# Designs tried in a protein design run: peptides against a protein of PDB entry 5K2M. Part 102

Target 1, 273 residues: chain A of PDB entry 5K2M
Amino acid sequence: MRIGITYTVLRREEMAIKERAGEFGEVVMLHEDDLLFPGNYDLDVVIIRNVSHFKALYTARLFESEGIPTVNSSRLIFEAGDKLFATLRLAGKVPVPEWKAALSEGGALRVPDSLGYPLVSKPVFGSWGRLLAKVNDRDSLEAVLEHRKWMKNPLYGIHYFQEFVEKPGRDIRSYVIGGEFVGAIYRYSNHWITNTARGGKAEPCSDPEVEELSVKAWEAFGEGALAIDIFESEKGLLVNEVNPNMEFKNAARVTGADMAGKLVEYAVEVAKT

## One batch from the design tools (peptide; made by RFdiffusion4, then SolubleMPNN)

Design b2_p18_3_s1 (from b2_p18_3, 6 letters changed)
Fold by OpenDDE base, seed 4:
Structure b2_p18_3_s1 (fold): chain B 273 residues (1-273), chain A 18 residues (1-18)
Amino acid sequence: as target 1 above (273 residues)
Amino acid sequence: DEEEEEELAIALAEEAAE
């Protein structure tokens, strides 16, 4: 068994994955600078840990083109890493926040007619709450839309909106790998954007409803390793988004779950399929 | 790419904060 691990930055997650992968076979660390295609890679599976969504997506697809399976697959990265495409998968399977998509400014300006205010503007890509905007009124909506016109990436012209969900000062992040629930945490924040990267405290979440919902959310995609962001709302639990390029060091620390080991075990299973 | 730079900066900041 030869296990590749692609990475941009050698984080605690990548170190843990490397260590656990070493128990199953030979580990080949592949920094982004090492990735040239077409190549003659002698690997049974590649664990994708590139920081950039797009780098991860293309890296996965490039290895797949050489007959090497990846965790996650390029399909999963594509569908789960785009907030709108993820919502399309999730909405038919699990409760999600109310959402609207518009393909023009004129369309976007009508979103409040259905969602009301406040609403949340999201780019379809990006992590850590980047370019999330709480839109409280028409003036704020117009400002967000105006700024989007001047953004260079055409994906910023895809207008994705959600209802603003009032949260109890926390959200839930769960982890499902290969269809198995691995663990969950509460992330505490005084800000409406709850993210541990922004100094949020994490605590273990042991809730059977979270576990069941997390597995159902994973089943909407049917493969890979996903972090799942869940809101506690007045309507009950809502699946907000999924992440196919998960950070898990905080969750692993807080829960004691061997997330790196579970990821490697799944990658080894994928390699054998 | 500004996005990649921001993603890297965030990833590095998260690593440094632990």
Scores: peptide ipSAE 0.020, ipTM 0.567, DockQ to the pose 0.821
Fold by OpenDDE base, seed 3:
Structure b2_p18_3_s1 (fold): chain B 273 residues (1-273), chain A 18 residues (1-18)
Amino acid sequence: as target 1 above (273 residues)
Amino acid sequence: DEEEEEELAIALAEEAAE
C-alpha cells in the first residue's frame, strides 16, 4: 500500500495523518510544489490536504484522471466545499437554515421579502468566516451588494443568503468519516461567527441527536470524510455547512477521537475498492 | 495561537490568489 498525502502546509492534522498512514504502508508526502500533471505517480490512494478549496479540487481530479482514487474525491470536494451546492444536497435530507440564492443584484434585493431581516450574506466559497455579513437592513444589503460588484472573482456575483440564526454563544462541529460518526465538539464564541481558530474554546459534544443528524448530513453526499457545522436554534438543530477539508486538531484533542486514524483507515478501504 | 494565525494567513493568501 502506497499512500500519497498532498499538502500546502504541515499542520497538526497532516502530521497526524502521516504518522497513522505509516502504520498501513509507505507514505509519500507531496507538497503543492511537487505536483506536476500528467505525472507517473505510483500510489494506491491520495489523501487530499491542500488548504485551498480549488487546489484541493483540481488536485483530486488530476489524480483521478491517472486512475488514482482520492480522499476526498473531486466530486465530494466540489459539492461539499461550495456552500450553495452543499445546501442543495443537505436540504433534501436534514434541516438547514432558511436560504435564498440570487444571480443578480436585482434578485438579491428581493431576498428580504422572503427571509426578512436580519439575514446573513455568505460567499459560496471560502473558510474561517471570511466575507460573512450580518445584514440588518436595506442600507446594509445595498452596501454588501455594491462591494460585491467590485470584487474580481465572478463567484462573488453568486449571492447566497441565510436567515440569521440566534445561537447560544456556540455551535457544533461534528466529524463523519466513511459514514461513521467519529466525534463532535462545541465551539464557543462571544461573536455571532463561531470559530475555534479565532481563540474560541472547544468542549466535547455528546448528544445522540447530533450524532444521528451528522450521519444523515453525511448521507446527503454518501462518501468521504466531512466536518459538519450544526447550529442550535429555537427550531432545533440545523446543519449550516460541511467541510471536505476538515480541520480536526482541536476536536481530536478535546474528544480523544482518532480522527487521523479513521481518515487513513477509510483511505485504505478506498484504495482496495 | 500563532500557528493557527499563520495557517489562517496561508489559507487566506491561497484563496485570494485563486
Scores: peptide ipSAE 0.020, ipTM 0.578, DockQ to the pose 0.143; fails the geometry check
Fold by OpenDDE base, seed 5:
Structure b2_p18_3_s1 (fold): chain B 273 residues (1-273), chain A 18 residues (1-18)
Amino acid sequence: as target 1 above (273 residues)
Amino acid sequence: DEEEEEELAIALAEEAAE
């Protein structure tokens, strides 16, 4: 078994994955600078750990073109890493925040007619709450839309909105790998954007409803390793988004779950299929 | 890519904060 690991930065997660992968076979670390295609890669599977969503997507697709399976697959990265495409998958299986998509400013200006205020503007791509805006009124909506016109990436012209969900000062991040629930954490934040990077505390989440919902959310995609962001709302649990390029160091530390091991085990299973 | 640099900077900042 030869296991590739693509990476941009050797984070704690990549180090843990490397270590665990070494128990199953030969590990080939592949920095982004090492990648050239078409290549002659002698690998049974590649674990994709590129930081950039797009680099991860294209890297996965390039390996797949050479007959090498990836974890995650380019399909999963594509569908789960786009907030709108992820919502389309999720909405058929699990409760999600109310959402609207518009393909023009004129369409976007009508979103409050359905969602009301406050609402959240999201880019369809990007991580760590980048370009999330809480839109409280018409003036704020117009400002966000105006700014989007001047952004260079055409994907900023895809207007994705959610209802603003009042959270109890925390959210839930769960992890499902190969359809198995691995663990979950509460992420505490005093800000409406919950991010552990902003000094939030993480605590173990042991809730059977979270586990069930997380598995159902994963089943909407049907493959791979996903981090799942869940909101506690007045309407119950809502699946906000999924991440096909999961960070798990905090969750692994807090829960004691062997997330790196589970990821490697799944990659080894994928290599055998 | 500015986006990649920002993602990298965030990832590095998260590593430094732990």
Scores: peptide ipSAE 0.021, ipTM 0.571, DockQ to the pose 0.740
Fold by OpenDDE base, seed 1:
Structure b2_p18_3_s1 (fold): chain B 273 residues (1-273), chain A 18 residues (1-18)
Amino acid sequence: as target 1 above (273 residues)
Amino acid sequence: DEEEEEELAIALAEEAAE
């Protein structure tokens, strides 16, 4: 078994994945600078750990074009890494925040007629709460839309909105790998954007309802390794988004779950199919 | 790519903050 690991930065996650992969076979670390295609890669599977969503997507697709399976697959990265496409998958299986998509400013201006205020404006791509806006009124909506017109990436012209969900000062991040629930954490924040990156505390989450919902959310995609963001709302648990390029350092530390091992085990299974 | 640089900067900042 020869296991590739693509990466941008050697984080604790990549170090842990490397270490655990060494127990199953030969490990080939592949920095982004090492990746040239077409290539002659002698690998049975590649674990994708590129930081950029797009680099991860293209890297996965490039290896797949050479007959090498990836974890995650380019299909999963594409569908799960886009907030709108992820919502389309999730909405068929699990409760999600109420959402609207608009393809023009004129369409976007009508979103409050359906969802009301406050709204959350999200780009369809990006991580760490970048360009998330709480839109409380018409003036704020107009400002967000005006700024989007001047952004160069055409994907900023895809307007994705959610209802604003009141949360109990925290959210939940769970991890499902190969259909198995691995663990979950609470992420605490005094801000409406809950992100551990922004100084939030993590605590273990042991809730059977979270476990069941997380597995169902994973089943909406049916493959790979996903981090799942869940809101505690007055309506119950809502699956907000998924991440096909999960960070798990904090979750592994807090829960004691062997997330790196589970990821490698799944990659080895994928290599055998 | 400015977005990739920002993603990298955030990832590095997260790693440095722990």
Scores: peptide ipSAE 0.021, ipTM 0.566, DockQ to the pose 0.825

Design b2_p18_3_s2 (from b2_p18_3, 10 letters changed)
Fold by OpenDDE base, seed 4:
Structure b2_p18_3_s2 (fold): chain B 273 residues (1-273), chain A 18 residues (1-18)
Amino acid sequence: as target 1 above (273 residues)
Amino acid sequence: DEEDEEELALALKEEQEE
């Protein structure tokens, strides 16, 4: 078994994945600078750990073009890594926050007519709560839309909105790998954006409802390794988003779950199919 | 490129906070 691991930065997750992968076979670390295609790579599977969503997506697709399966697959990265496309999958299986999409400023300005205020404006791509805006009123909406016009990436012209969900000062991040629930954490924050990268504390989450919902959310995609963000709302549990390029160092530390091992085990399974 | 740089910067920031 030859396991590739693509990466941008050697984080704690990549180190853990490398270590665990070494127990299953030969490990080939592939920094982004090492990636040239076509490359005629001799690998049984590649674990995709590129930081950039787009680099991860294209890297996965490039390996797949050479007949090498990836974890995650380019299909999963594409469908799960886009917040709007992920919402389209999730909405058919699990409760999600109310959402609207608009393809123009004029369309976006009508979103409050259906969702009301407050809203959350999200880019369809991006990590760590970047460019999330709580839109409380018309003036704020106009400002967000104006700023989007000046952004270089045309994907910023895809206007994705959610209802603002009141949370109990925390959210839940769960992990499902190959359809198996691996663990979950509470992420505590005094800010409406709960993210551990923003100084949030993590605690173990042991809730059977979270486990069941997480598996159902994963089943909306039907493959791979996903981190799942869940809100505790007055309406019950809501699946906010999923991440096909999951960070898990905090979750692994807090829960004691072998996230890296489970990811490698799944990659080895994928290599055998 | 700008997005990638920002994502990288955020990833590096998260590593420094632990």
Scores: peptide ipSAE 0.019, ipTM 0.585, DockQ to the pose 0.794
Fold by OpenDDE base, seed 3:
Structure b2_p18_3_s2 (fold): chain B 273 residues (1-273), chain A 18 residues (1-18)
Amino acid sequence: as target 1 above (273 residues)
Amino acid sequence: DEEDEEELALALKEEQEE
């Protein structure tokens, strides 16, 4: 078996994936600079680890066009990596924060009539809590909308909003690979935006309700490897978002779960189908 | 912490080029 791994930077995750993939076959590391299409790639499967959402999406689709399956698939990356498209999948299967989408400024200005204040403005794409805005009033909403008009990417004209969820100074990140729950962590932060890469503490989460909810959230997509972000709210557990390009170094460290091994095992399974 | 900052900086760069 020949396993490709596409990457932008060799993180701890990519190093762990490379090491574990070597136990199953020949490993071919493919930096973004090595990728030209069409190409004669002799690979049974490709693990997609590009940092960029769009580069990951296009890389996956390009390999698939040559008959090489990818983990994750371009379909999964597309649906899970867009916050609105992910919400559309999740909302039919699991509890999610209340949300609204608007396609114009005039539509967006009516969102508070349904969600009230405070609300959260999110871009449909992007990582690390970038361009998240807590909107407390009409003046703040108008300011966010005004700034969006001057942003170059037309996707910033897609207005996605959620209710503001009060969290207990943490959120949950769980991992589901091939339908199997692998592990979960608490991410602690003093800010309403939780991110471990911004100095947040991670601790193991052992909660059967989190495990069950995480598997159900994965089943909304039905394939691949997903990180799942869950809020602890007054209404109970809410699935906020999913990530098809998961970081797991902190989760692997604190839980002891073999996330890299599980990802490789799943990729090997995909290669055999 | 430094590795996380470099990864974040790279992710920011990639999304700005998109």
Scores: peptide ipSAE 0.020, ipTM 0.623, DockQ to the pose 0.173; fails the geometry check
Fold by OpenDDE base, seed 5:
Structure b2_p18_3_s2 (fold): chain B 273 residues (1-273), chain A 18 residues (1-18)
Amino acid sequence: as target 1 above (273 residues)
Amino acid sequence: DEEDEEELALALKEEQEE
């Protein structure tokens, strides 16, 4: 078996994936600079580890066009990596924060009539809480919308909003690979945006409700490897978002779960299908 | 390109903080 790994930066995750993949077959590391299409790639499967959502999406689709399956698939990257499309999948299967989408400024200005204040403005793409805004009032909403008008990417014209969820100073990140729950962590932060990347402490989360909800959230997509962000709310657990380009170094360290091994095992299964 | 650079910078920053 020949396993490709595409990457932008050789992170701890990519090093762990490379090491574990070496136990199953020949590993071919493919930096973004090495990728040209169409190509004559002799690979049974490719693990997609590009940092950019769009580069990951296009890389996956390009390999698929040559008959090489990818983990994650371009379909999963597309549907899970867009917050609105992910919400559409999730909302039919699991509890999610109340949300509204608007396709114009005039529509966006009416969102508080349904959600009230405070609400959260999100771009449909992007990671690490980039361009998340807590919108407390009308003036703040107008300011966010005004700034969006001058952003170059047309996707910023897709206005996605959620209710503001009061969290207990933490959120949950779980991992589901090939439909199997692999592990979960609490991410502690004093900021309303909880992210371990911003210096948050991680602790193991062992909660059967989190495990069940995480698997159900994965089943909304039905394939691949997903990190799942869950909020603890007064209404119970809410699935906030999913990430098809999962970072797991902190979760693997804290839980002791072999996230890299599980990802490789799943890629090997995909290669055999 | 600019978004990719920011994501890269964030990913690199995370590696330096651990």
Scores: peptide ipSAE 0.019, ipTM 0.592, DockQ to the pose 0.821
Fold by OpenDDE base, seed 1:
Structure b2_p18_3_s2 (fold): chain B 273 residues (1-273), chain A 18 residues (1-18)
Amino acid sequence: as target 1 above (273 residues)
Amino acid sequence: DEEDEEELALALKEEQEE
């Protein structure tokens, strides 16, 4: 078996994936600079680890066009990597924060009539809590919308909003690979944006309700490897978002779970189907 | 963490190039 691994930067995750993949077959590391299509790739499966959502999406689709399956698939990357599309999948299966989407400024200005204040403005793409805004009032909403008019990417014209969820100074990130729950962590932050990349501490999360909800959230997509962000709210657990290009270095360290191994095992399974 | 800052910087770069 020949396993490709595409990457932008060789992070701890990619190193761990490479190491574990070597136990199952020949490993071919493919930096973004090595990728040219159409190509003659002698690979049974490709693990997609490009940092950019769009580069990951297109890389997956390009390998699929060569008849090579990917983990994650281009379908999963597309559906899970867009916050709105992910919400559409999740909302049919699991509790999610109340949300609204608007396709114009005039539509966006009416969102508080349904969600009230405070609400959260999100871009449909992006990571590390970039361009997240807590919108407390009309003036703040108008400011966010004004700034969006000057953004060049047309996707910034897709206005996605959630209710503001009061969290207990943390959120949960769980990991589900091939339908198997692998582990979960608490991410602690004094800021309403919880992210370990912003200096948040990680601790193990051992909660059967988190495990069950995480698997159900994965089942909304039905394939691949996902990190799942869960809020602890007064209404119970809410699935906020999923990530089809998961970072797991902190989670693996804290939980001791072999996330890289589980990802490779799943990729090997995909290669055999 | 320096690694988290590097990853953030990379992600910011990728999104600015998109």
Scores: peptide ipSAE 0.019, ipTM 0.629, DockQ to the pose 0.143

Design b2_p18_3_s3 (from b2_p18_3, 8 letters changed)
Fold by OpenDDE base, seed 4:
Structure b2_p18_3_s3 (fold): chain B 273 residues (1-273), chain A 18 residues (1-18)
Amino acid sequence: as target 1 above (273 residues)
Amino acid sequence: SEEEREELEIALKEEAAE
């Protein structure tokens, strides 16, 4: 078994994946600078760990074009890594925050007529709560929309909004790999954005409802390894988003779950299919 | 890209904080 691992930065996750992969076969570390296509790579599977969503997506698709399966697949990265496309999948299977999408400023200005205020403006791509805006009123909505006009990436012109969900000072991140629930954590923050990259504390989450919901959320996509962000709301549990290029060092540390091992095991199974 | 740079900066900052 020859396992490729693509990466941008050798993080704790990539180190753990490399270590665990070494127990299953030969490991080939592939920095982004090493990736040239077509390349005739001799690999049975590639674990995609590029930091950028787009780099991950294209890397996966490029390996697939050479007949090499990837974890995650380009299909999964595409559908799960776009917040709007992910919402479309999730909304058919699990409770999600109320959402609206608009394709113009004029459309976006009418979103509050349906969602009310406060609402959350999100880019359809990006990580760690970047460019999330809590929009409390018309003035702030206009400001966000104005700023979006001057952003270079045309995807910033896709206006995705959610209701603002009141949370109990935390959210939940769960992990499902190959349809198996691996673990979950609470992320604590006094800020409405609870992301651990912004200094949130992680604690173990042992809740059967979270486990069940996480598996159902994964089933909306039906493959791969996903981190799932869940809100505790007055309406119950809501699946906010999923991440097909998950960070798990904090979750692994806090829960003791073998996230890296489970990912590698899944990749090995993918290689056999 | 600007996005990639920001993502890298965030990732590096997170690693440095551990």
Scores: peptide ipSAE 0.019, ipTM 0.562, DockQ to the pose 0.830
Fold by OpenDDE base, seed 5:
Structure b2_p18_3_s3 (fold): chain B 273 residues (1-273), chain A 18 residues (1-18)
Amino acid sequence: as target 1 above (273 residues)
Amino acid sequence: SEEEREELEIALKEEAAE
């Protein structure tokens, strides 16, 4: 078996994936600079580890066009990597934060009529809480919308809002690969944006409700490897978002779960189908 | 490139976040 791994930066995750993939076959590391299409690649499967959502999406699609399956698939990357499209999948199966989408500024200005304040403005793409805004009032909403008018990417014209969820100073990140729950962690933060990048502590999360909810969230998409962000709210557990380009270094360290191994095992299964 | 820098900054932030 020949396993490709596409990457932008060789992180701990990519190193772990490479190491584990070597146990199953020949590993071909493919930096973004190495990728040209059509390329007549001799690979049975490609694990997509490009950092950029769009580069990951297009890379997956390009390999698929050559008849090479990818983990994740371009379909999954597309649907899960867009917060609105992910919400549409999730909302039918699991509890999600209350949300509204508007396609115009005029529509966006009416969102508080249904969600109230405070609400959260999110771009449909992007990671690490980039361009997340807690909108406490009308003035703040107008300011966010005004700034969006001057942003070059047309996707910023897609206005996605959620209710503000009061969290207990933490959130949950879980991992589901090939429909199997692999593990979960608590991420602690004193900021309303729970991003462990700001020096937050990670702890193991062993909760059967989290496991069940995580699997159900994965089933909304029905394939691949997903990291799932879950909020602990007064209403119970809410699935906030999913990530088809999962990082797992701290989760693997804290839980002891073999995330890289599970990802490779799944990729090998995909290659055999 | 500026894109590579952004992607690197992104990767570093993600690595730090998880």
Scores: peptide ipSAE 0.022, ipTM 0.573, DockQ to the pose 0.498; fails the geometry check
Fold by OpenDDE base, seed 3:
Structure b2_p18_3_s3 (fold): chain B 273 residues (1-273), chain A 18 residues (1-18)
Amino acid sequence: as target 1 above (273 residues)
Amino acid sequence: SEEEREELEIALKEEAAE
C-alpha cells in the first residue's frame, strides 16, 4: 500500500502520522510545493494535513479527481469546515447553541429579536477564534456589520450568529475517527474564547455523555476524522463546531490515545473500500 | 495569501508552544 500525506508544515501530528503510516506501507510525503494537477500519483490513499482549510479542500478534491480517495474527503472538509454548513448537519442530530444566519445587513440587524443579547458573531470560515466577536448591544452589532462591509472576502458578508454560552472556564474537545470515539480533553481558558495556542491547560475528559454525544455529532457527517468542540452549558452539553483538519498533539499527550494510529488505520480502510 | 500566511503563523506558534 502507498499512503500519501499532504502537508504545509511538518508538525508533531504529521510526524506521528508518517511514523504510523510506515507500519502499513510505503509513505509518500507531499509538501504543498510538490502538488501539481493533473498529475500521475501512484497512491492508494492520501491523508490531508494542509493547514489552510481551502487548500485542504481543493487538495482533497484534486486527488479525488485522479481516482485517489482522501482522508478527509473533500465533501467532509467542505461540510465540516464551514461553521454554518456544519451547524446545518449538527442541528438535526445533536444539541447546538441557538443560531441565526443572515444574508444582508438588514437581516443581521434583526437577529437580536430572536437570539437576544449577548450574542456571538462568527465568520463561517477560519480557525483559532479569529474574528469572533461578543456582541453585547445594538451599537456593537452595528460596528461589527460596518467592519464586515469593508472586508475583502465575500464570505464575510454571510452573517452567522450564535447565542453567547456561559462556560465554566473550559470547553471540551473530543475526537471521533471512522465512527469510533478515540478520546476527549478539557481545555481551560480564562477568556470566553478557548484557544489552545495561548498555553491553556489540557486535562483528560472521561465522560460517557461526551462520548455518546461525540459519536452522534460524527454521525451527522457519517465519515472521516473529526475533532468536536463541546460546551458545558446550563442547558447541558452543546456541540459548538467540528474540525476536519484536527490538531491532536495535546490530546494525544494528555489522554495517551493513539490518534495518529487510528487516523492511519482509517485511511487504510478507506483505501480498501 | 495573507490568510495562508496567518494560518501558517498560527500553526507554527502552536507547534512551538507544545
Scores: peptide ipSAE 0.020, ipTM 0.568, DockQ to the pose 0.824
Fold by OpenDDE base, seed 2:
Structure b2_p18_3_s3 (fold): chain B 273 residues (1-273), chain A 18 residues (1-18)
Amino acid sequence: as target 1 above (273 residues)
Amino acid sequence: SEEEREELEIALKEEAAE
């Protein structure tokens, strides 16, 4: 078996994936600079680890066009990596924060009529809490919308809002690979944006409700490897978002789960399918 | 892109912090 691994930066995750993949066959590391298409890639499966959502998406689609399956698939990356598209999948299966989408400034200005304040403004793409804004009032909303007008990417014209969820100083990140719950962590932060990338503490999360909800959230997509962000709210557990390009080093360290191994095992299964 | 630079910078900072 020949396993490709695409990457932008050789992170701990990519190193772990490479190591585990070596147990199943020949590993071909493919830096972004190595990728040219069409190519004659002799690979049974490709694990997509590009940092950029768009690069990951296009890389996956390009390999698929050559008949090589990817983990994650371009379909999953597309649907899960866009916050709005992910919400559309999730909302039919699991509890999610209340949300609104608007396609114009005029539409966006009416969002508070439905959701009230405070709101969270999110770009539909991007990671690590980039361009998240807590919108407490009309003036703040107008400011966010004004700034969006000057942003060059047309996707910033897609106005995605959530209710502000009061969290207990933490959120939950769970991992589901191939439909199997692999593990979960609490991510602690004193900021309303809970992200371990910002130096937050992580602790193991052992909650059967989280496990069940995580699997259901994964089932909304039905394939691949997903990190799932879950909020603990007054309304119960809410699935906030999913990530098809998961970081798992902290979670693997804290839980002891072999996330890299599970990812590789799933990729091997996909290759045999 | 600036976004890619930020992503790379964040990724590098995360690696350096661990």
Scores: peptide ipSAE 0.019, ipTM 0.569, DockQ to the pose 0.814

